Peptides against a protein of PDB entry 4CIC. Designs and how they scored, part 88

Target 1, 148 residues: chain A of PDB entry 4CIC
Amino acid sequence: KVSTKGHYGVQAMFDLAQHFGEGPVSLKSIAERQGLSEPYLEQLIAVLRKAGLVKSVRGAQGGYILAREPRDIKVGDIIRVLEGPIAPVESVSQDDPEHSLKFDFSVTKSVWEKVKKSIEEVLDSITLADMLKDAEEAQMAQGYMYYI
Target 2, 147 residues: chain B of PDB entry 4CIC
Amino acid sequence: KVSTKGHYGVQAMFDLAQHFGEGPVSLKSIAERQGLSEPYLEQLIAVLRKAGLVKSVRGAQGGYILAREPRDIKVGDIIRVLEGPIAPVESVSQDDPEHSLKFDFSVTKSVWEKVKKSIEEVLDSITLADMLKDAEEAQMAQGYMYY

## One batch from the design tools (peptide; made by RFdiffusion4, then SolubleMPNN)

Design b2_p18_3_s1 (from b2_p18_3, 7 letters changed)
Fold by OpenDDE base, seed 1:
Structure b2_p18_3_s1 (fold): chain B 148 residues (1-148), chain C 147 residues (1-147), chain A 18 residues (1-18)
Amino acid sequence: as target 1 above (148 residues)
Amino acid sequence: as target 2 above (147 residues)
Amino acid sequence: MLDLSKDILQIPETDELP
């Protein structure tokens, strides 16, 4: 499960990808286009900036840009920054040592590791550039349906 | 993330698979072997029974058995019963309609649909019989390291 | 409904069983 934070983080990064090369985008404009609150977006962008995925531009036409080209940012990179490591199962082991799942059955753990690996492979196979291409293809397909 | 419920549900079903053909297993014995509380296990087993994955056997040697062979129960079936449909993103849409993700950007949705499909494919590719085989192989490998 | 989004990536630290 991608949290709301991960979901909105990918949306915000995709918005910045759509405007890549056009200069800095204001948080207000991203919030309006993506249906996000500005305060929530500020928190997301702060984390993404600290991780080096986003740059802040200062000045009257200031705002945010992607720190790298859309092709060099995977969805998996965004999710790892916002959510941390992709973990399929909570290791109950850390907080209550007495309720430590004593029987971390190696076999059941292996099932969840397979799920984890599959999620990682999918998210690491998709770049912001792939998402841009998919958006362009979807717009072209919609445009053709209106001319018929 | 599989919830604790899904995780423990798979453990309980795997325990029943290990004893498949040996007759009914008591909830107490499953709880002891799997490190689960009996009350929590009772809740899980009630759901699994209602879904037809587990059968209750009555009597002095009563307990629970798998309702089908281990090969006929996918991990995905267990998870769907306990957790419901595999959803990669919380549809914010149900609880706060005003904070409904109005811009369900088709492209971002497509990313999560790909993740969903991948999870479903993995969980539907693993049966309780596959898990039994993996356990046997792991035990054999450990046995060979001690010689 | 298995809210796989919170569950897979969000390890809810909070003990609140749904």
Scores: peptide ipSAE 0.046, ipTM 0.797, DockQ to the pose 0.159; fails the geometry check
Fold by OpenDDE base, seed 5:
Structure b2_p18_3_s1 (fold): chain B 148 residues (1-148), chain C 147 residues (1-147), chain A 18 residues (1-18)
Amino acid sequence: as target 1 above (148 residues)
Amino acid sequence: as target 2 above (147 residues)
Amino acid sequence: MLDLSKDILQIPETDELP
């Protein structure tokens, strides 16, 4: 499940990526730009900071920055931090040893494991730098539509 | 979401695939083998039948069969029937036109669309025949561990 | 609030079988 937490976590990290190199960004400014409640964003940022994806800067112009370059942060890294490992299908409890159910369960489980692996591969193939590039390309495309 | 419905739907369809060519299977026998409640299975089978993935056979030895060969039924077909199209992330309502939020939202949406596409590709790459083959291979591997 | 959890494969935890 990419939870609301995963979604907003990626948004918050992307906002920090857009401001990378400009100095620390306040939680208030991120919350305003991303349409997030500031208390909810505080919880997300606390987790992301503990995982070493975000750094806090203290002072009058304090706030948050990415702890690494946008190219060194995968979407998969953000999701794993916020949601944990994409849980394999919780193995239905092994408790009933006797029934023929085990074999069919194993094969169906393998389908969901393949899906999980595919999700992980996709999320690990996308960096915050890729997202920045996609945003720039989209802005250029919109800019060209206004000049025609 | 592969819901419980999607999961059990794939199980029920796989059970029917294992019995393909043996004639109609009763819902009771599927429910017993798959650990499903019979009423829940009835609901799943009704949807799968309406979608043309399952056929009902009437009579004293009546029941259900796959409507197509196991090779012609993708896991993706089963999931789409039971859950609908893997919904793209519901676009947060377009209501506030002014803010820079739209661009960031578009980029984040594209990430989830890539994930969706990847899921669809995987589920469309797996047939009930592939699952049968995987089951046979697993049985052979277990048989070799007992020698 | 985009509950992407609805759109990504929620394999239900075993407990809430209706």
Scores: peptide ipSAE 0.053, ipTM 0.800, DockQ to the pose 0.135; fails the geometry check
Fold by OpenDDE base, seed 3:
Structure b2_p18_3_s1 (fold): chain B 148 residues (1-148), chain C 147 residues (1-147), chain A 18 residues (1-18)
Amino acid sequence: as target 1 above (148 residues)
Amino acid sequence: as target 2 above (147 residues)
Amino acid sequence: MLDLSKDILQIPETDELP
């Protein structure tokens, strides 16, 4: 499970990417479009803003914008901000220094580290611009199915 | 999360791989070596046995063995048995069928599907035999640091 | 089910075993 936080964070950032260049978007409008509670989205946006992925715009047409271009924001960046480092296996108890258990722990740990690295590589290979492109392609494909 | 169940299941299967060819291993001995509760391990082994990854041996020297050679058991096989299919995101509520939300859901879903596929590929690339080899190499490396 | 959250890679400490 990508936590609900990571999932909805990516959705909210993707919504902001879809509106990039159109000006500030209200949290209410993002919440409505993404099926999120506004209070929950406010918490996510606060974290993303502190991390410098989102900017707040003040005024009557105030709201939020991406702080960078969609091409300069990786999905991995969003996940790391919201979730923190894709933690390898938290160290099982360092505290029992003695016996044979240490070795078996090292090999199993290496399996999960390989999984971690693979996840990081995938998430770092996908930008919000890539997601926008995939969205456009999917929308065009649906549009073509209605015209054939 | 590789759940505690998936993690300890891989550990228990790895312990059985280390003893492969030596005969049946007691659950108690696996539990002691892997730092697991025996009742918890019994539940794991019951699932693994039903899936045909482990065999029960009866008798005074009874216990458990791998049902296949370590080279024929992938980590992915163990995880699928214990955890079910690797699902990246639980289906967010299918229940609101209406507007523009469907499309955004599809793109974000595709990201998680790519992550899922990558995890599956990694876990399917690692066998218990590969883990045994890595263990031997690590043990040799530690042995060389003491000489 | 592998939860892709941070928790995916968190091996719970042995103390959290029931």
Scores: peptide ipSAE 0.050, ipTM 0.798, DockQ to the pose 0.115; fails the geometry check
Fold by OpenDDE base, seed 2:
Structure b2_p18_3_s1 (fold): chain B 148 residues (1-148), chain C 147 residues (1-147), chain A 18 residues (1-18)
Amino acid sequence: as target 1 above (148 residues)
Amino acid sequence: as target 2 above (147 residues)
Amino acid sequence: MLDLSKDILQIPETDELP
């Protein structure tokens, strides 16, 4: 399962990307559009804000904006902020002291390092701008299917 | 974190690959070499056996063997058996009914599908034979540093 | 830390193995 936190974090950041340049978006409006609980979204946004991916705007039309352009925010940046680094295999051995991998089998570690690297490469290859483009292309494709 | 189940499953299968052609290996010996609890390993091996990746051999020299050659077992095969399919994004919405993704945002789904595909490609590109080769190369490299 | 097991691979934690 994609982490609920990572998934919803990317979803919330994508909502902010869709409104980039339109001004501040309320957490309530994001929560409503994205099907998220507002309290849960507040927690996510607090982390994202602390990491400098989101800015809070104060006032009657206050809310949140992306702190950077959508092209300057990778999905990997969002995931690293919310989830932390993709755990190396070695970090698995620390949480289960009874099953402490006594033998750091370098070979099995290398498998998971390859998986980690692959995930990082994918997540770092996708920006919020790429996601916006994909959404526009999908909308255009749907629009063309309704006119035929 | 890599799943303990997936990690230990790959580790146990790799141990069986190292002994491939030497006959049956006892769960106790795998557990001792791999630093696993024997009861936990029994559960893993039961799943792997049911999936046809491992065979049980009965008798005084009984134990377990790989059901196929190391080259015919992908890491992806082991992970799919132990963990099931890498969950599609849609399966995340089922476990948290209160946070049911009301909007199947096709775009966010596509991100995780790309991640899934990339993981599958990596895991399906690595066989137990590749792992054996990597282990041999690592042993040779260590041997050359001591000479 | 992205628990590849829990989050991406949905690999059940060892403790929940029946």
Scores: peptide ipSAE 0.055, ipTM 0.804, DockQ to the pose 0.102; fails the geometry check

Design b2_p18_3_s2 (from b2_p18_3, 7 letters changed)
Fold by OpenDDE base, seed 3:
Structure b2_p18_3_s2 (fold): chain B 148 residues (1-148), chain C 147 residues (1-147), chain A 18 residues (1-18)
Amino acid sequence: as target 1 above (148 residues)
Amino acid sequence: as target 2 above (147 residues)
Amino acid sequence: PLDLSEEILQIPETDELP
């Protein structure tokens, strides 16, 4: 599960990517467009800003912009910033050193590590630029269905 | 996140795989070996049994066995039984039908669908027999470090 | 349904089993 935090973080970053080059976007406008509460979005943006994925612009037309081009931001980068490293199953009981339980834990852990690695590979293969392209293609496809 | 339910379900099924061919295993013995509460394990096993992954054996030496060979049970099969289909992120607000929001939801949904598919492919590539083999290899490797 | 959101990536530490 990508947490609600990760999900909404990707949505907010994607909204900023759609407006990249148009200037600063207000948190209010992002919140309205993405169906997010402004206070929740403010918390997400604060984390993303501290991680250097977003910049704050001051002034009457102030707001937020992507700190990098959409092609230079992976979905995996956003998720790692918001949720931390996709932790493998944190080791349960380190404390009982003795018998057979340790081994079964290692094999099941390996399954989840494989799942983790697969998720990381997928999320690192998708940039905000890829998402923008997919968006444009979907919008064109919808537009063509209305003209046929 | 594989839920705690999925995680412990895989552990319980793996324990049954390790004892496959030795006869029925008691829930108590599985619970003790896997560090699970017996009542919790009973709930898991009840679901797995209803799905036809586990069989109950009656009698004085009664207990549970795998319903299929370890090679015929994927980790993905266990997870689907316990947690249901790996749902994509349930659609947030279907209710506001209007403008630009629908499109952004579709693209972000596509990202999570790609993640889902990748998880399913991994879990469907691993059988209980593969886990048994990995266990044997790890046990041999530990044995060689002590000689 | 395995919700791809919060539950899939956090394998809970076993301490949270009742």
Scores: peptide ipSAE 0.033, ipTM 0.785, DockQ to the pose 0.148; fails the geometry check
Fold by OpenDDE base, seed 4:
Structure b2_p18_3_s2 (fold): chain B 148 residues (1-148), chain C 147 residues (1-147), chain A 18 residues (1-18)
Amino acid sequence: as target 1 above (148 residues)
Amino acid sequence: as target 2 above (147 residues)
Amino acid sequence: PLDLSEEILQIPETDELP
């Protein structure tokens, strides 16, 4: 499972991408559209803002915007900011130095490193712009199903 | 993170692969070599046995063996047996039918489906025989560092 | 179901939320 944090973080960032160029979006409006708790979203946005993926706009029409264009934000960037480095297995603490176990741990570790790399490659291959395009294509496909 | 269950399950299966052809291995010996709780390992092995990845051998030298050759057991097979189908996101229960949210959920879902597919492809590309080979190569490399 | 993603994406909780 992508953590609930990563999942909802990507949803919130995608909502901001859909409104990119329209000006600042309120957290309330994002929360309503994404079915998220506003307090929970506020925590996510605070992290994303600190990482420079989101900007806060002050004023009567204040809110949040993407700090970069949707094409310049990868899903992998969002996940790394919210969750940190993609880790496929908890490092069993190396604390027991003595036993013959060191070698077997290296081989199993390599399996998980391959999984990690594969996840990173996928998440780094998908931008918010790609997600916007996929959404537009899916809307067009649904629109065609309603007009027939 | 692969679950602790998946992680230790792969370790236990790898231990059985290292002893493949030598006869049955006791759970105690696997637990000792892998640093696992014997009761925990017994639960893992019970699942793996039920799935037909491991066989129980009875007798004075009883224990467990791989049910198939190491080349015929993928890491993905072990993981699917222990944890079930690789799921990248908990399905947010589709129970709220009304709101406009259906569409946004489809795009985000597609991202996670791509991740799932990628994980499956990797885990299905690695056999216990590949892991044995990697272990042998790493042992040779360490042996060369000591000379 | 292998909920690999919660666990795979379990980045170690670094305690320091400021």
Scores: peptide ipSAE 0.033, ipTM 0.791, DockQ to the pose 0.212; fails the geometry check
Fold by OpenDDE base, seed 1:
Structure b2_p18_3_s2 (fold): chain B 148 residues (1-148), chain C 147 residues (1-147), chain A 18 residues (1-18)
Amino acid sequence: as target 1 above (148 residues)
Amino acid sequence: as target 2 above (147 residues)
Amino acid sequence: PLDLSEEILQIPETDELP
């Protein structure tokens, strides 16, 4: 599962991609369009900004922009920033040594590593530019269905 | 992440695969070999049995066996039984309607569907027989490093 | 239901977000 954090982070970054080149977007406007709370979005944007995926613009028309072009931001980059390394298995916290996955059974670990690699490959194959293109194609397809 | 439940379920099923054809295996012996608690393993095995992946054998030499050959059990089958359908995104519990993912933004949903499909394809491509083969190959490789 | 989704893509929470 992508956490709610990862999901909303990708939504917020996609909203910024849709407005890329139009200037700074307010958090309020992103929150309204994406159905997010402003406080939650502030937290997400703070992390994304610290990671250099988003820039803050100051002033009366201030807000946020993508720090790079949509083609230069992978979904995998967003997810890694918000959630950290894609982990295939819950690391049982080292703090309970009795419930530590004592048997790092190499074969079962290999299954989860294959799953991890597959997720990473998918998320690293999708850019914000790919998402923009998919949105445009979906809008065109809907527009054609209303003219028939 | 595969849940601890999914992880341990795959371990328990793999242990049963290693003993396939040798007769019934006791839960105690599986628990000892896999580093699992017996009570936790009993819960996992009950679910796996109900789903028809495991059979219970009664008697003094009773225990559990795989219900099918290792080649006929995918990792994806084990996972679906223990955890249910592979979901790519946390379903915000329907109980808090304010925090429900209200915006089913079609494009973002498509990203997660691609991830889901990829996970399903991987887990459905791996059988318990493939895992047995990988274990044998790993043991042979370790044996050659000691000479 | 396979909540593999939460766990597989439970990318570690950065400390600042619940």
Scores: peptide ipSAE 0.033, ipTM 0.787, DockQ to the pose 0.272; fails the geometry check
Fold by OpenDDE base, seed 5:
Structure b2_p18_3_s2 (fold): chain B 148 residues (1-148), chain C 147 residues (1-147), chain A 18 residues (1-18)
Amino acid sequence: as target 1 above (148 residues)
Amino acid sequence: as target 2 above (147 residues)
Amino acid sequence: PLDLSEEILQIPETDELP
């Protein structure tokens, strides 16, 4: 599951990417722009900060910044920080040794492992820089539609 | 979510694939082999039958068979039947036109659409025949470890 | 709230078999 936590975490990190190089952004401003509750965003930012994806800046113009360049933060990095490792198929406990169930379980497990790997590969192929580029391209496309 | 329904549906279909060509399999025997409750399996099989992935055979030796060869049934077909289309990201309602929120939302949505597409491609690349082959290879590998 | 949680990757947590 990309949890609500993963989704909002990617949104918050993307907001910080859009403001990268402009200085620290307040949690209030991120919450307002992303439609998030400020208390929920505080929890997300605390986790992201502890993982070293976000830095806090202190002072009157304090707030948060990306800890790395947008190109150096994968969507997969954000998801792993917020959700943990994309769930290993919980090994159904090894307890009952005898039944033919184990073999079928192993094969079905391999299907879900392939799905998991594919998701990891996709999320690791997308950076915050790629998302910024996609946003710019979408803005240009909309701008062209207003001039026709 | 590959729901519990999707997971058990793939197990039940794989059991039927293992017995393909041997005749009809009873729900009881599938339930016993797959560790499923028979009532739950009845619900799954009813959906799979309605979708044309499974056939019912009537009579004293009645039961269920795959409706197609294992090579002609993708894992993706089973999942789509049981869970519906692998979720379209619910379009958050178009209501508020003005705010910059829409753009960020569109980009984040595109990430999840890429994930969805990747899942679909994987599940559509795996047939019940591929799963049978993987099971045979695993049995051979275990057989070689006992020598 | 885009509950993307429900649709894509519910690997069933083992617990609540009804």
Scores: peptide ipSAE 0.029, ipTM 0.789, DockQ to the pose 0.144; fails the geometry check

Design b2_p18_3_s3 (from b2_p18_3, 7 letters changed)
Fold by OpenDDE base, seed 1:
Structure b2_p18_3_s3 (fold): chain B 148 residues (1-148), chain C 147 residues (1-147), chain A 18 residues (1-18)
Amino acid sequence: as target 1 above (148 residues)
Amino acid sequence: as target 2 above (147 residues)
Amino acid sequence: PLDLSEDALQIPETDELP
């Protein structure tokens, strides 16, 4: 489970990517399209804005836009902003004096580091532009199934 | 996060792998070597035993052993037993009627399925025998740095 | 189920042992 926060953060960023170049999108419209509560989305957008992934536009037609092109935002960038660094397993306190305990912890730690690295590689391989392309391909595939 | 349960479960299974062929190991000795509480370890071992990854030996020299050879136990097998199937992101309720919402959910879901698959591939590529080998290699490397 | 939620993708920092 990517956290509810990471999951909804990627959904909100993807919604902003779908509207990229159309101007600012209101939080209300994102919340309605993504099935999110507006107060929760406000918290997510505040974090994403502070990290420079989102910009706010002020005025009567105010709202939010992506701060960069969809191709320049990785899913990994969004997750790192919302969840922090994909932490390796916390080092059990270095102060356990018995050499044997440190060794067993080192081997089990290496398993989790391999998992972490694999997650990072996947998340850093996917951009919002890749997600937009996958969306277009899925929409075309559905459209063809209704015309046959 | 591999859950605390998954993490400690892998540690306990690795301890049993290190003692594989030496006979039954007491929960107390595993708890002491792995820095685990004995009551917590009892709960983990009960689940692992029910799944057939661990066997209990009864008697004065009673304890636990691996139910299979270390090469026949993947880290993924341990995690699936303790945590259940590596769930994809919980499907937000399928009942949202608007076609647009279903589509956006489908694309985001595909990202998490890719992450899930990647985790499964890593965890299924590592056996307790691989962990034992990595342990031996690390111990040898430390021994050579002191000479 | 492997809860890969944020709380479950964050490999626990050692502080929140229950």
Scores: peptide ipSAE 0.037, ipTM 0.778, DockQ to the pose 0.160; fails the geometry check
Fold by OpenDDE base, seed 5:
Structure b2_p18_3_s3 (fold): chain B 148 residues (1-148), chain C 147 residues (1-147), chain A 18 residues (1-18)
Amino acid sequence: as target 1 above (148 residues)
Amino acid sequence: as target 2 above (147 residues)
Amino acid sequence: PLDLSEDALQIPETDELP
């Protein structure tokens, strides 16, 4: 499961990607556009800023911008920053040493590692630029449906 | 995240696959081998049985068996039975018509749909027979490291 | 469930990815 944090983080980063090159965007405007709580968005942006995915601009027209071009930010980068490493299964806490990791445990673990790898490959294959392109294509398709 | 339920369900089904053709396996023996709570395993097996992945055998040597050959049971089948469909993106409930689904929302949703599809493809590509083979290969590799 | 529904993307208790 992508956490709510990961989901909203990708939405906020995508909003910043749509405004990339237009200057700083206020948290209020992102929150209003994405349907996010402004206090929650402040927490997300603080993490994303600390990770160097977002920059803060100070001043009367202050706000936030992407720290990199949309093509240089993967969805996987956003998720790893917000949620840490993609873990497909909660590591059964090491705390019960007496459960001898029977051979069966290693094989079942390998299934979840394959799932993890697949998720990572997908999220690392999608950039904010790919999302922008998908948005433009869908907007064009909607525009054509209204004119037909 | 695969739920604890999905994880333990795959472990229990894999244990039954290892004993496939040997006759019925007791829940107690599965629980002991897999490090599972017997009451929790009873709940899992009840769901798996209702879905037709496991059969109950009655009698003095009663227990459970796989209902199909290990090659005919995907990990994805086990997960879908225990957890439901790897959820369809819940249609954003029609209930708040005023939040115009901004174009941005549809694109972010498509990212998660791609992730879902990828997970489904992986889980549907792995059978209990593949897991048995991986176990045999790993056991052979360990045997060769000790000699 | 690896529920990738919007609601199931809400891991209610653990803020961690599956």
Scores: peptide ipSAE 0.028, ipTM 0.788, DockQ to the pose 0.190; fails the geometry check
Fold by OpenDDE base, seed 4:
Structure b2_p18_3_s3 (fold): chain B 148 residues (1-148), chain C 147 residues (1-147), chain A 18 residues (1-18)
Amino acid sequence: as target 1 above (148 residues)
Amino acid sequence: as target 2 above (147 residues)
Amino acid sequence: PLDLSEDALQIPETDELP
């Protein structure tokens, strides 16, 4: 599962992508459009900003913008920033080092590494620009359904 | 992330696969070999048994066996039994139907569906027999490093 | 790490960012 943090982070970044080139977007407006709490969004945006995916603009029309073009931001980049490295298994807590060390089940580890790689490949294959395109296609398809 | 439950469930099933054809294995022996608590393993095995992946054998040499050959058990089958459907994102709890309904972000949902499909394809491509083969290859490789 | 478990999406109710 992508964490709620990852999910909402991708939504917030996608909202910023939809407004890319229109100037700064307020956190309030993102929160309202994405159904997010503003305080939670502020935390997400702070992390994304620190990672250089988002820029803060100051002033009366201040807010946030994407720091890069939508084509230059992968979903995988967003997830790695918010959640760290994509790990398919929770590391069994290091709290009992003695028992954890003995059965380095290299085989079970290899299964999870294959899953990890597959997730990374998918998330790195999708940009915010791809998501924008998919949204436009979906809107056109819906528009056609309302005009018929 | 595969849950700890899924991870340990795959380990326990792999232990049973390594002993497939040798007869019933005790939960105690699985727990000792896999570094699992016996009570936790008992819960996992109960679920796996109910799903028909494991059989209980009664008697003095009682224990558990795989219900199917290792080649007929996918890692994906084990994970689905223990964790249910592979969902890449938790469903935002249905508890606020009003806000959840408005932004059917079909686009963000489609991203997660692609991730889901990819995970399912990987986990369904790996059987316990594949894992046994990989273990044998790893043991041979280690054996060559010591000579 | 990407938590794919159902339990991992526990929105920490508490203000403590890990």
Scores: peptide ipSAE 0.032, ipTM 0.782, DockQ to the pose 0.128; fails the geometry check
Fold by OpenDDE base, seed 2:
Structure b2_p18_3_s3 (fold): chain B 148 residues (1-148), chain C 147 residues (1-147), chain A 18 residues (1-18)
Amino acid sequence: as target 1 above (148 residues)
Amino acid sequence: as target 2 above (147 residues)
Amino acid sequence: PLDLSEDALQIPETDELP
């Protein structure tokens, strides 16, 4: 599972990317478009704002904007902010200092580290700009299917 | 996080791989070596057995063995058995037939599908035999540091 | 940490938002 938090965080950031350059977007409008609860989205946005991925704009047309261009925000950046670092398998080794001498060469740990690295590589290879492009390409493809 | 189930399942299967060809291994011995609770391991082994990754041997020296050679068991096979298919992002599209026309081109879905595919590729690239080799190489490296 | 549990890899069905 991408955590609900990661999933919705990427959705909210993608919504802000779609409106990038149009001015501030209200949490209500993001929530409505993305099918998110506004209170939950508020919590996500608070974290994203604190991490400097989102900016709040004050005023009557206040709301949120991306703090950076969509090309400068990786999906991996969003996930790291929301979920923290993809934890290396917490080496069970912290609690028993006497078993610390067992070279916890958990070959199993190396498997999970490989998985982690692979996830990070994928998430760091995708920007919000890539997602915008993919969305545009899909909209064009849909438009062509209605004309056939 | 790899689920505790996936993590412990791979550990248990790796323990069985280390003893492959030596005969049946007791759940107790696996639990002791892998730092697992025996009751939890019993549940994992039951699933793995049902999936045909593990065989039970009956008798006084009874226990469990790998059902296949370590080279013929991928980590991905173990994870799929324990955790199910890495679910395709359940397309939210099943429940609302009227919204079925919204090409749920959730670009976000495609991100998660890419992540899923990458995980599957990694897990399917690693066999229990690869893990055995990695363990042997690490043991050799440790042996050299003591000299 | 990325929960790779099946329960973590499943996109939460929208309904159980609190």
Scores: peptide ipSAE 0.037, ipTM 0.788, DockQ to the pose 0.155; fails the geometry check

